# Designs tried in a protein design run: peptides against a protein of PDB entry 3OGK. Part 33

Target 1, 307 residues: chain A of PDB entry 3OGK
Amino acid sequence: ATPDRLSRRFPNLRSLKLKGKPRAAMFNLIPENWGGYVTPWVTEISNNLRQLKSVHFRRMIVSDLDLDRLAKARADDLETLKLDKCSGFTTDGLLSIVTHCRKIKTLLMEESSFSEKDGKWLHELAQHNTSLEVLNFYMTEFAKISPKDLETIARNCRSLVSVKVGDFEILELVGFFKAAANLEEFCGGSLNEDIGMPEKYMNLVFPRKLCRLGLSYMGPNEMPILFPFAAQIRKLDLLYALLETEDHCTLIQKCPNLEVLETRNVIGDRGLEVLAQYCKQLKRLRIERGADEQGMEDEEGLVSQRG

## One batch from the design tools (peptide; made by RFdiffusion4, then SolubleMPNN)

Design b1_p11_2_s1 (from b1_p11_2, 5 letters changed)
Fold by OpenDDE base, seed 4:
Structure b1_p11_2_s1 (fold): chain B 307 residues (1-307), chain A 11 residues (1-11)
Amino acid sequence: as target 1 above (307 residues)
Amino acid sequence: ELGRRRVVVER
């Protein structure tokens, strides 16, 4: 579809999702310059799609200029922006979005590649937004943003229900978790094992409504922090957990209400058996091959054709 | 992420 054809056919469009580069781009099979620029679409949105509230770009090239144009064109009418696996922008583009779109409810840049200039975008969001429901910069490399701004967002945005972050030290998020009283979903953070302090995270208090969770680098020593509320967990993301097969079995047994599991092959056939036994409400299972598993001959840590 | 096979079982 071309942008002009879309606007003519659907002048009152409220939600737009565009997909750029095919999955083959993940394998470097597609030249970087193959296209998938959002620029023509942003131009069309700005001129002709005046009722558009939700924009989702997936695997597209997005410049700061594109973001600035979009931000100014939609302003407080923009409720959702998803930059899903996009590239080509900097944090200046994000700053433009949050500066002009003060009523944004969903902001996603999961798995996007960008140049980080500063943390101003998150600070601006924290200072001026009270509408945010979903914030997702999972699998991104922000190093200049402040956990304090995340806490401020939680305090100011009473409808905040889902937050996915990069590699924040989880202890720096204590204030955030305390403020985020309505949070249902959290993914990311960083659990850093300290052999000298095995109980480093045992006093971590999670939001009472938390039921969708994925803690990065969670090992067997940290896993017990979930046990007090494991029965209320409905979704687990274990893709970046450091759990072995037996650890999976232990955790799964404690999550009888689990509906969605995302994990790696390390769950093994045993973990799948335990899952089938204890998780009767399971609706979706996603198993990914871990990069490290190419060389692990451990038969127990592999999902076979039997599993 | 290179070469990750996704098995999605939807019940």
Scores: peptide ipSAE 0.017, ipTM 0.621, DockQ to the pose 0.130
Fold by OpenDDE base, seed 3:
Structure b1_p11_2_s1 (fold): chain B 307 residues (1-307), chain A 11 residues (1-11)
Amino acid sequence: as target 1 above (307 residues)
Amino acid sequence: ELGRRRVVVER
């Protein structure tokens, strides 16, 4: 499909999702010069798609100029921007989006690759946005953003229900969790084990409505922080947890309302049996091979074809 | 390389 054909057929389009490079690009089988630039689409959006509220780019090349043009063209009419596994932009492009699109409700950059210049984009979002419902920069490497800005966003955005972040120290997010009274989903952060302080995270207070969760680097010592609300958990992301098979079994038994589980092969056949026994509402299961599991041909934690 | 966050469990 060409941009011009889309606008002619659907001049009143409210939502657009574009998919660029196929999964085969992950194997370097696609030339770098293969199409996937958003530029022609941004031009068409700016000129002819004046009712567009939602934009989702998946695996596309996005420049700061593209983001700036999109931001200025749609301004406060833009409610959703998803840069899903995109590349080619910097934090200057993000700054343009949040500066011009002050009523944005969903901002996603999950698994995108970018150049980080500063943390101004998150600060600007914190200072001026009150509409945000979903913020997602999961599996990104922001080092210059402030957890205080995230707290400010939570305080100002009463409809904030889903937040996914990079490697923030979880203790720096205490203020955020306290402010985010309506938060239903949280993924990311960083749990850092301290041998000298085993109870470092035991006093963490989560939002009362939290039911979709994925804490990065959560080990068996930190896992008990979930037990008070485990019965209300509907989705778990354990891809980046440091749980063994038995730890998975322990946690799963406490989550009878679990609908979605994402984890690694370490769950094993035993963990899958426990899942089948205790999680009768399960709708989706994702199991990935961990990098650590590539060499462990012999360990009990392999999901066999029997499961 | 869109780096999958490889959980390297350093044992």
Scores: peptide ipSAE 0.023, ipTM 0.548, DockQ to the pose 0.154
Fold by OpenDDE base, seed 2:
Structure b1_p11_2_s1 (fold): chain B 307 residues (1-307), chain A 11 residues (1-11)
Amino acid sequence: as target 1 above (307 residues)
Amino acid sequence: ELGRRRVVVER
């Protein structure tokens, strides 16, 4: 479909989702110039889609100019922007979005590739937004943003329910967790094992409503921090946890209300048996092949057709 | 490079 045909057919469109490059682009199998630019769509949005409040670009090329045009055209009417596995922009484009779209509720950049110039976009969001419900820059590499801006967002955005972040040291997020009173979902952070301080994270206090979580680099020593509220956990993302098969079994047994599990092959057939025994409300299971599993000859860490 | 975070557990 062309942008002009879409606007003529649906002039009152409120939500737009565009899919660019196929999954094969993730493997550099698609030439850079194969298309997937959002520019013609942003032009059409700006001119003709005046009711549009939700934009989702998936595997698209997005420039800073595209983001700036979108931001100015939709302003406070833009409620949702999802840059899902997109590329071609910098943090200047993000700054334009948060500067002009002060009532944005959902901002997603999960798995997007960008050039980081500074942390101003997150600071601007923290200073002016009170509407944010979902913030997601999971599996991104921001080095210049401040955890204090996340804390400010949590304090100011009373409807904030889901936050997914990159590699913040989890102890830097203590203030964020204290402020985020309505937070239901958290993914990301970084747990760093310290041999000299085995209880480094044991005093970490999570939001009372937290029921969907995935802590990056969580090992068996950190896993006990979940035990006080394991019965309320409904979703676990263990893709980036450092748990072995036995650790999975231990955690799963403590999560009888688990509905969604995302993990690696390391769960094994044994972990799947435990899951079936203890998690009677399970609705979705995702198992990914870990990079680490190519070298483990141990049969126990593989999901077979029997599991 | 759409960097999928690959957790490599170096045993």
Scores: peptide ipSAE 0.023, ipTM 0.555, DockQ to the pose 0.159
Fold by OpenDDE base, seed 5:
Structure b1_p11_2_s1 (fold): chain B 307 residues (1-307), chain A 11 residues (1-11)
Amino acid sequence: as target 1 above (307 residues)
Amino acid sequence: ELGRRRVVVER
């Protein structure tokens, strides 16, 4: 489909999702420059799609100029922007979005690659936005953003229900969790084991409504921080957890209301048996092959045809 | 491989 054909056919389009590079690009089978530039689509949005509130770019090349044009064209009418596995932009492009789109409700850049210039985009979002419901920069590398700005967002955005972040030290997010009173979903952060302080994270207070969770680098020593509210957990993302098969079994037994599990093959057939026994409300199971498990022929950590 | 946080468990 061409941009011009889309606008002519659907002039009142409210939501647009574009997919660029095929999945094969993830395996370096396709040249980096192969794929959809968003530029012609942004031009069409700016000129002809005046009712567009939601934009989702998946695996596309997005420049700062594209983001600036989109931001200025849609301004406070833009409610959702998803840069899903996109590349080609910097934090200046994000700054333009949050500066001009002050009523944005969903901002996603999950698995996007970008050049980080500064943390101004998150600061600007914190200073001016009160509408945010979903913030997702999961599996990204931001080093210049402030946890304090995330706390400010949580304080000011009363409808904030889902936040997914990069590698923030979880203890830096204490203020954020305290402020995020309506938060239902959290993914990311970084749990850093300290042999000298085994209880480093034991006093973490999570938002009372938290039911969808994925803590990065959570090991068996940190896992007990979930136990007080494990019965209310409905979704677990364990893809980046450092849990063995037995740890999975322990956690799963404490989550009888689990509806969605995402984990690695380390769960094994035993973990799947425990899951079937204790999680009667399970709706979706995703098992990924761990990069670390390619060489471990350990029979106990593999999902067989029996599981 | 784009964007997957390599959980490098450095033993």
Scores: peptide ipSAE 0.022, ipTM 0.552, DockQ to the pose 0.138

Design b1_p11_2_s2 (from b1_p11_2, 3 letters changed)
Fold by OpenDDE base, seed 3:
Structure b1_p11_2_s2 (fold): chain B 307 residues (1-307), chain A 11 residues (1-11)
Amino acid sequence: as target 1 above (307 residues)
Amino acid sequence: ELGERRIVVER
């Protein structure tokens, strides 16, 4: 499909999702320049899709100029922007989006690759946005953004329900969790084990409505922090947790209302049996082979065809 | 993505 054909067919389009490079691109079977640039689409959005409020780019090349044009063209009419596994932009492009789209409700750049210049985009978002519902920069490499800006966002955005972040120290997010009273979903952060302080995280207070969770680097020593509200957990992301098979079994038994589980092969057949026994509401299971597990063909923590 | 298994439980 071409941008011009889309606008002619659907001039009143409110939501657009574009997919760039297919999975086959991983095998170098597709030229790098194959339809992956958002530029012609942004031009068409700016000129002919004046009711568009939701944009989702997946695996596309997005420049700062593209983001700037989109931001200025849609301004406060833009409610959703998802840069899903995109590349080619910098934090200047993000700054343009949050500066011009002050009523944005969903901002996602999960797994996107970009050049980080500064943390101004998050600061600008914190200072001027009160509409945000979903913020997601999970699996990104931001080093210049402030946890305090995230706290400010939580305080000012009363409808904030889902936040996914990179490697923030969880203790730096205490203020954020306190402010985010309506938060239902949190993923990311960083739990750092301290041999000298085994109870370092035991006093963490999570938002009361939290039911979708993924804490990065959570080990068996930190896992008990979930137990007080484990019965209300509906989704777990354990892809970056440091849990063994037995730890998975322990946690799963505490989550009888679990609907979605994402984890690594370490769950094993035993973990799957426990999951089937205790999680009768399960709808979706995702199992990935971790990089650390690729060489462990002989370890017990493998999902076989039996599972 | 290699080795990813997705299971959808339909009830």
Scores: peptide ipSAE 0.022, ipTM 0.639, DockQ to the pose 0.104; fails the geometry check
Fold by OpenDDE base, seed 5:
Structure b1_p11_2_s2 (fold): chain B 307 residues (1-307), chain A 11 residues (1-11)
Amino acid sequence: as target 1 above (307 residues)
Amino acid sequence: ELGERRIVVER
């Protein structure tokens, strides 16, 4: 479909999702620069889709100019922006979005690649937004944003229910977790093992409603921090956890209400057996082949037809 | 880094 055909057919469109690169790009079968530009779509949105409140770009090229145009065109009417696996923009584009779209509820940049100039976009969001429900920059590389701004967002956005972040040191997020009283989902962060301080994370206090969780680099030594509320966990993202097969079994047994599991094939047939035994409410299972598991053919840590 | 292969089972 073309942008102009879309607007003519659906002038009152409220939600738009565009996909650029095919999924095959994940397997390096498509050139990195292959994909659709959002520019013609942003132009059409600006001119003819005046009721649009939700925009989802997936695997598309997005420039700062595109974001600026979108921001100014939709302003406070924009409730959702998802830059899902997109590229081509900088944090200046994000700054424009949060500056002009002060009532945005969902802001997602998951797996997007961008040039980071500064942390102003998150600061601006923290200073002016009170509507945010979902913030997701999972699997991104922000180095210039402040965990204090994330805390401010949590304090000011009482409807904030889902936050996914990059590699913040988890201890820097203590204030955030304390402020995020209604948070149900958290993914990301960074757990850094310290042999000299094995219990450095044991006193970490999570939001009381937290039930969807993925802590990056969580190993078996850190895993026990979940045990006090493991029974309320409904979704686990273990893709970036540092758990072996037996660790998976241990954790899964603690999560009888688990509905969604995302992990690597290190779970193995044994882990899948334990999952089937203890997690009767499981609805979705995602298994990835981790890079670290390439070439390993051990029975433990491999998913076969038995699983 | 995401794995090279993905299996998704939905109920």
Scores: peptide ipSAE 0.019, ipTM 0.638, DockQ to the pose 0.181
Fold by OpenDDE base, seed 2:
Structure b1_p11_2_s2 (fold): chain B 307 residues (1-307), chain A 11 residues (1-11)
Amino acid sequence: as target 1 above (307 residues)
Amino acid sequence: ELGERRIVVER
């Protein structure tokens, strides 16, 4: 469909989701310039889709100019922007969005590729937004943003329920967790093993309502930090955890209310048996084939057709 | 990193 045809048919459209490139783009099999530009859609949104409050671009090329035009056209009417596996923009485009869309509730850049110029976009968001409910830049690499701005967002946005971030040191997020009183979901961060300080994370305090989580690089030494609230965990993202098969079994046994599990083949048939035994409320299981299949000395770390 | 293969079981 063309943008103009969409607006003529649905002039009062409130939510738009566009998909640009096939899944093959995830493996760098599609050239960067292989169509999928949002420009004509942004033009149409600006001119004719005046009730649009939710925009989701998936695997599309998005420029800073596109983001700037969208931001100015929708302003405080824009409640949701999802740049899902998109490319072509910089943090200047993000700055435009948060500057002009001060009532945005959902901002997602998960798995998008971009050029990072500075951390101003997160700072601007922290200074002016009080409406944010979902912030997601999971699987991205921001090196110039401040964890203090994230803390400020948590303090100011009382409806903040889901936050997914990149590789922030978890200890730098202590203030964030204390401020995020209504947080239900957290993914990302970075747990860094320190042989000299094995207990450095044991005093970490999580939000009381936290029930969906995925801590990056969590190993067996850090895993016990979850045990005090394991019974309330409903979703675990273990895709980037550093847990072996036995560790999976240990954690799963402590999560009887688990509904969603995402992990890698390292769970093995043994882990799946434990999951079936202890997690009777399980609704969704995702197992990804990771690089661990080639290096695992433990034969139990493979999921077969028996699982 | 994205896995080459995904198994999804939904109830």
Scores: peptide ipSAE 0.020, ipTM 0.643, DockQ to the pose 0.167
Fold by OpenDDE base, seed 1:
Structure b1_p11_2_s2 (fold): chain B 307 residues (1-307), chain A 11 residues (1-11)
Amino acid sequence: as target 1 above (307 residues)
Amino acid sequence: ELGERRIVVER
């Protein structure tokens, strides 16, 4: 039940996933005394797991030193790093990863909490990486990174298929979308209401292959930007959209090939009925109750046992 | 601590 036990049993391990909460690893090898720190695992990776190319830490404590050690130990052999809901690191740790792991294909920091020192990590990634396929810092608080670096990444990484970002103004990503010719998935951004210019987003051009989408703060006025390609949408993330029940119905009717929907309780029983009627390929449905929806009495905007 | 995002929808 220790890192050394894992490496002895599986010296040729290529993929490792560790969970801090709940505590889990391959074959339940995380003892209580390890806490949630990745340090002992990074030490073992560095010393004994020479074929490891994929690392996924979920809800663990990760320091910059841990990231630096991992980066130097695996270098260009590291293809995937997922810091999933992790904490304890800064952007210096990310800089070390992208500096040393120049062939990384998947980099994820979704829902991680970190100290942001600068935007150098994304700039370094933009300047040197051509292998990136998945970039995901969804639901993070980066304020010092540049949309221009994201555009450069799209231009240089022709296999880039999935990008999830924080609250970039969507209009600042026009260059990114133009460059990201093979992009299939995009989540995040920020649609900002402008009373003086309600149609400011109507001329947005999305990548032709885009089929998985989640635009943050998308309201009914912005929703029509999806209509030209709604029939090709396979996944929608509406958790952070500003759509009411009727808006959901309108959009769902236009997405007959929808396979995955993530939304809030506001979809209501009516929205679920429409979903069942029009989306025959639906495979997964996630309904989350937002804090603002707690105790709401509007029956049309609530999912009941009928839905 | 998680970097979980939440929004408030005004009605």
Scores: peptide ipSAE 0.017, ipTM 0.515, DockQ to the pose 0.112

Design b1_p11_2_s3 (from b1_p11_2, 3 letters changed)
Fold by OpenDDE base, seed 5:
Structure b1_p11_2_s3 (fold): chain B 307 residues (1-307), chain A 11 residues (1-11)
Amino acid sequence: as target 1 above (307 residues)
Amino acid sequence: EIGERRIVVER
C-alpha cells in the first residue's frame, strides 16, 4: 500500500502500524540499509491523517526530521509512538517528540538503533508529561539519560504501568521503584554480581503490583530477590538472565501463576518438564537459542522433541 | 545477544 492510498481509503484512521524490513534482517540476509523510510508516511500523516493517535513503525528508517514533523503535526493528539527496531534517528528526534507530544501515553524504542547526543529527551519527558502509561527502550543503549528523570516520570505519571529500560544499574532505580506505585511490568536494568557484596540486591523493594518481569544479568545469586513475590509473577523474561537449567527449574517452581515465559535454550527438556508440572496457566512460551549455547549439545541445556 | 533461532508456542 502507498501512503496516499491509505489516507484516501481511511481518512479517519486512528492507528497505523508500518513494517519495513522483513524478519530475515535479523539473520543478516538483508542489507542494513534495506527497508522502508517513514518519510512519505509521515508526510501523509501530517497532511491527511489528522485523527491518527497511534503510530507504530517496525524495522523502518526514521530520521530526526521525520520525528520532528510527526511531533508537530500530531502534537498532544499523539498518544502512542512505537519505534520498534527502527534506526536512523538521534535523541534530538526523541526530544522533539516529547517536547511537542506532552500527552503521549506510550513511547517505545525497543531494539532501535540510534545516535545518542544527550539525555534531554528523558528530562523533558520527566518535566512535562503526566500521562505516560508505557515507556519502553528495552534492548537499547542509552548512556546519557538519568535514573533521576525516570524516578520523576514515575512520580508524575500515576498511570505508569509498564517500563522497560536498558542497562541501568538496578540500585540506581531504587527511587524509581519506590515512586512507581502502579507499575505492573519492568524489564531491563543491570544486575552486577559483586563477590564482596553478595546480598547487595537483597533489599530491593519492587512495586507491589509487579507481575511481569525481566531483569538483565540476573544470576542464581540474585534470583532469590524474586521469591517473595514469585507467586504473583505472570510473565518472565529470562532472555538476558544468567540462569542455568537447574536455576530455571528452581525459579519456575516458585511461579505457579506464570502465563508467559521467554527464555533461552538452556532451560532444556528438564526445565520444560518442570514448567509443565508447575505452571498450569502457561499461555505462551518463547525459547531462543543463545549465542553461548552454540555448539553445546549437553542434554541438560537443550530443548529436544521431548520438551 | 538473543539467539538466532526462535521457538514460540502459544496456547
Scores: peptide ipSAE 0.019, ipTM 0.637, DockQ to the pose 0.181
Fold by OpenDDE base, seed 1:
Structure b1_p11_2_s3 (fold): chain B 307 residues (1-307), chain A 11 residues (1-11)
Amino acid sequence: as target 1 above (307 residues)
Amino acid sequence: EIGERRIVVER
């Protein structure tokens, strides 16, 4: 039930996933006394897991020192790092990762909490990486990174297929979308309503292969930007969209190839009926409660046992 | 709840 036990049993381990909450690792080898810190695992990785290419920490405490040690130990052999809902690090730790792991293919910090010192990590990634396939800092609050670096990444990483970001103004990502020719998935951004210019997003050009999408703050006025390629959409993340029940119905009817839908309770029984009628390839449905749905008495905007 | 941090509730 210790890192050393894992390395002894599986010296050629290529992929490691650790969970802090619930506490789980491969073969349930995380003792309670470890407190969810990755430090002892990083030590073991550095010393004994020489073939490790993929590391996934979920709900763990990760320090900059941990990231630095991991980066130096695995260097260009590290292909995947997922800091999934982790905490305890700063952007200095991320800088160490991208500086030393120049062939990283997947970098994820989704829902992680960290101290942001600067945007150097993304700049370094943009300047030196050509291998990136997946970049995900969805539901994070980076304020010091540059959309221009994201564009550079798209230009240099021809295998880039999935990008999830924080609250970048979507218009600042025009260059990114033009450069990201092979992009299949995009989530995040920020659509900002402008009363004086309601159609400011209508001329957005998305990558031709885009089929998994989640635009933050997309309302009914912005929704039509999806219509030209709605038939190719396979996954929609509407958790942070500002769509009402009828808007959901309108969009769903235009997405006959939808396989995955993530949305809020606002879809209602009506939306679910429309979904069942038009989306015959649906494989997964996630319905969450939104803050805007608290106290809503409109029955049409609620999912009941009927839906 | 998911979205609570991103969705403005108007009352």
Scores: peptide ipSAE 0.012, ipTM 0.522, DockQ to the pose 0.136
Fold by OpenDDE base, seed 2:
Structure b1_p11_2_s3 (fold): chain B 307 residues (1-307), chain A 11 residues (1-11)
Amino acid sequence: as target 1 above (307 residues)
Amino acid sequence: EIGERRIVVER
């Protein structure tokens, strides 16, 4: 469909989701310039879709100019922007969004590729937004943003329920967790093993309502930090955890209310048996083939048709 | 890293 045809058919459209490139783009099999530009859509949104409050671009090319035009056109009416596996923009584009869309509730750039110029966009968001409910830049690499701005967002946004971040040191997020009183979901961060300080993370305090989580690089030494609230865990993202098969079994046994599990083949048939035994409320299971399949000395770390 | 193979079970 063309943008003009969409607006003529649905002039009062409130939510738009566009998909630009096939899944093959995830494996760098599609050239960067292979169509999928949002520009004509942004033009149409600006001119004719005046009630649009939610925009989701998936695997599309998005420029800073596109983001700037969208931001100015929708302003405080924009509640949701999802740049899902998109490319072509910089943090200047993000800055425009948060500057002009001060009532945005959902901001997502998960798995998007971009050029990072500075951390101003997160700072601007922290200074002016009080409406944010979902912030997601999971699987991205921001090196110039401040964890203090994230803390400020948590303090100011009382409805903040889901936050997914990149590789922040978890200890730098202590203030964030204390401020995020209504947080239900957290993914990302970075747990860094310190042989000289095995209890480095044992005093970490999580938000009381936390029930969906995925801590990056969590190993067996850090895993016990979850045990005090394991019974309330409903979703686990273990895709980037450093847990072996036995560790999976240990954790799963402590999560009887688990509904969603995302992990890698390292769970093995043994882990799946434990999952079936202890997690009777399980609704969704995702197992990805990780790099660990080639290096695992433990034969139990493979999921077969028996699992 | 994105896994080459994905098994999804939904109830």
Scores: peptide ipSAE 0.020, ipTM 0.641, DockQ to the pose 0.167
Fold by OpenDDE base, seed 3:
Structure b1_p11_2_s3 (fold): chain B 307 residues (1-307), chain A 11 residues (1-11)
Amino acid sequence: as target 1 above (307 residues)
Amino acid sequence: EIGERRIVVER
């Protein structure tokens, strides 16, 4: 469908999801210059879709100009923006979004590729937004944003329920967790093992309602921090965890209410057996092959046809 | 995406 046809047919459209590069791009079957620009769609949104509240771009090329135009066109009417695996923008584009869309509830840029100029976008969001429910820049690399701004967001946005971040040191997020009283989901961060401080993270206090979790670089020494609330965990992302098969088994046994598990082949057939035994409410299982596991001949760390 | 998705079970 063309943008103009969409607006003519659905002038009162409230939600739009666009998919650019097909999944075949994952297999290098699509030339880099294939396109997938949001520009013509943003133009149409700006001109003709005046009731649009939700925009989801997936695998599209998005420029700062596109974001700026979208931000100004929709302003406080924009409730959801998802830049899902998009590319072509910088943090200036994000700044425009948060500056003009002060009532945004969902902001996602998960797995997007961008140029980071500064951390102003997160600061602006912290200073002016009280509506956020979902903030997601999971699997991104920000070096110039402040954990303090994230804390401010948590303090000001009482409906904040899901936050996924990059590689913040988890201890820098203590204030955030304290402020985020209604947080149900957290993914990302960075756990850094310290031989000199084996209990470095043991006093970490999580939000009371936290039930969906994925801590990056969590090893067996850090895993016990989850035990006090493991029974309430419903979703667990272990893709970036540093857990062996036995560690998986240990954790899974403590999560009887687990509904969603995402992990790597390291779980093995043994881990899957334990999962089946202890997690009767499991609804979704995702197993990926980790790059680091390509060379590990450990039979226990492989999912076979038995699993 | 960290790697190749091998198994996805949805109920």
Scores: peptide ipSAE 0.020, ipTM 0.647, DockQ to the pose 0.157

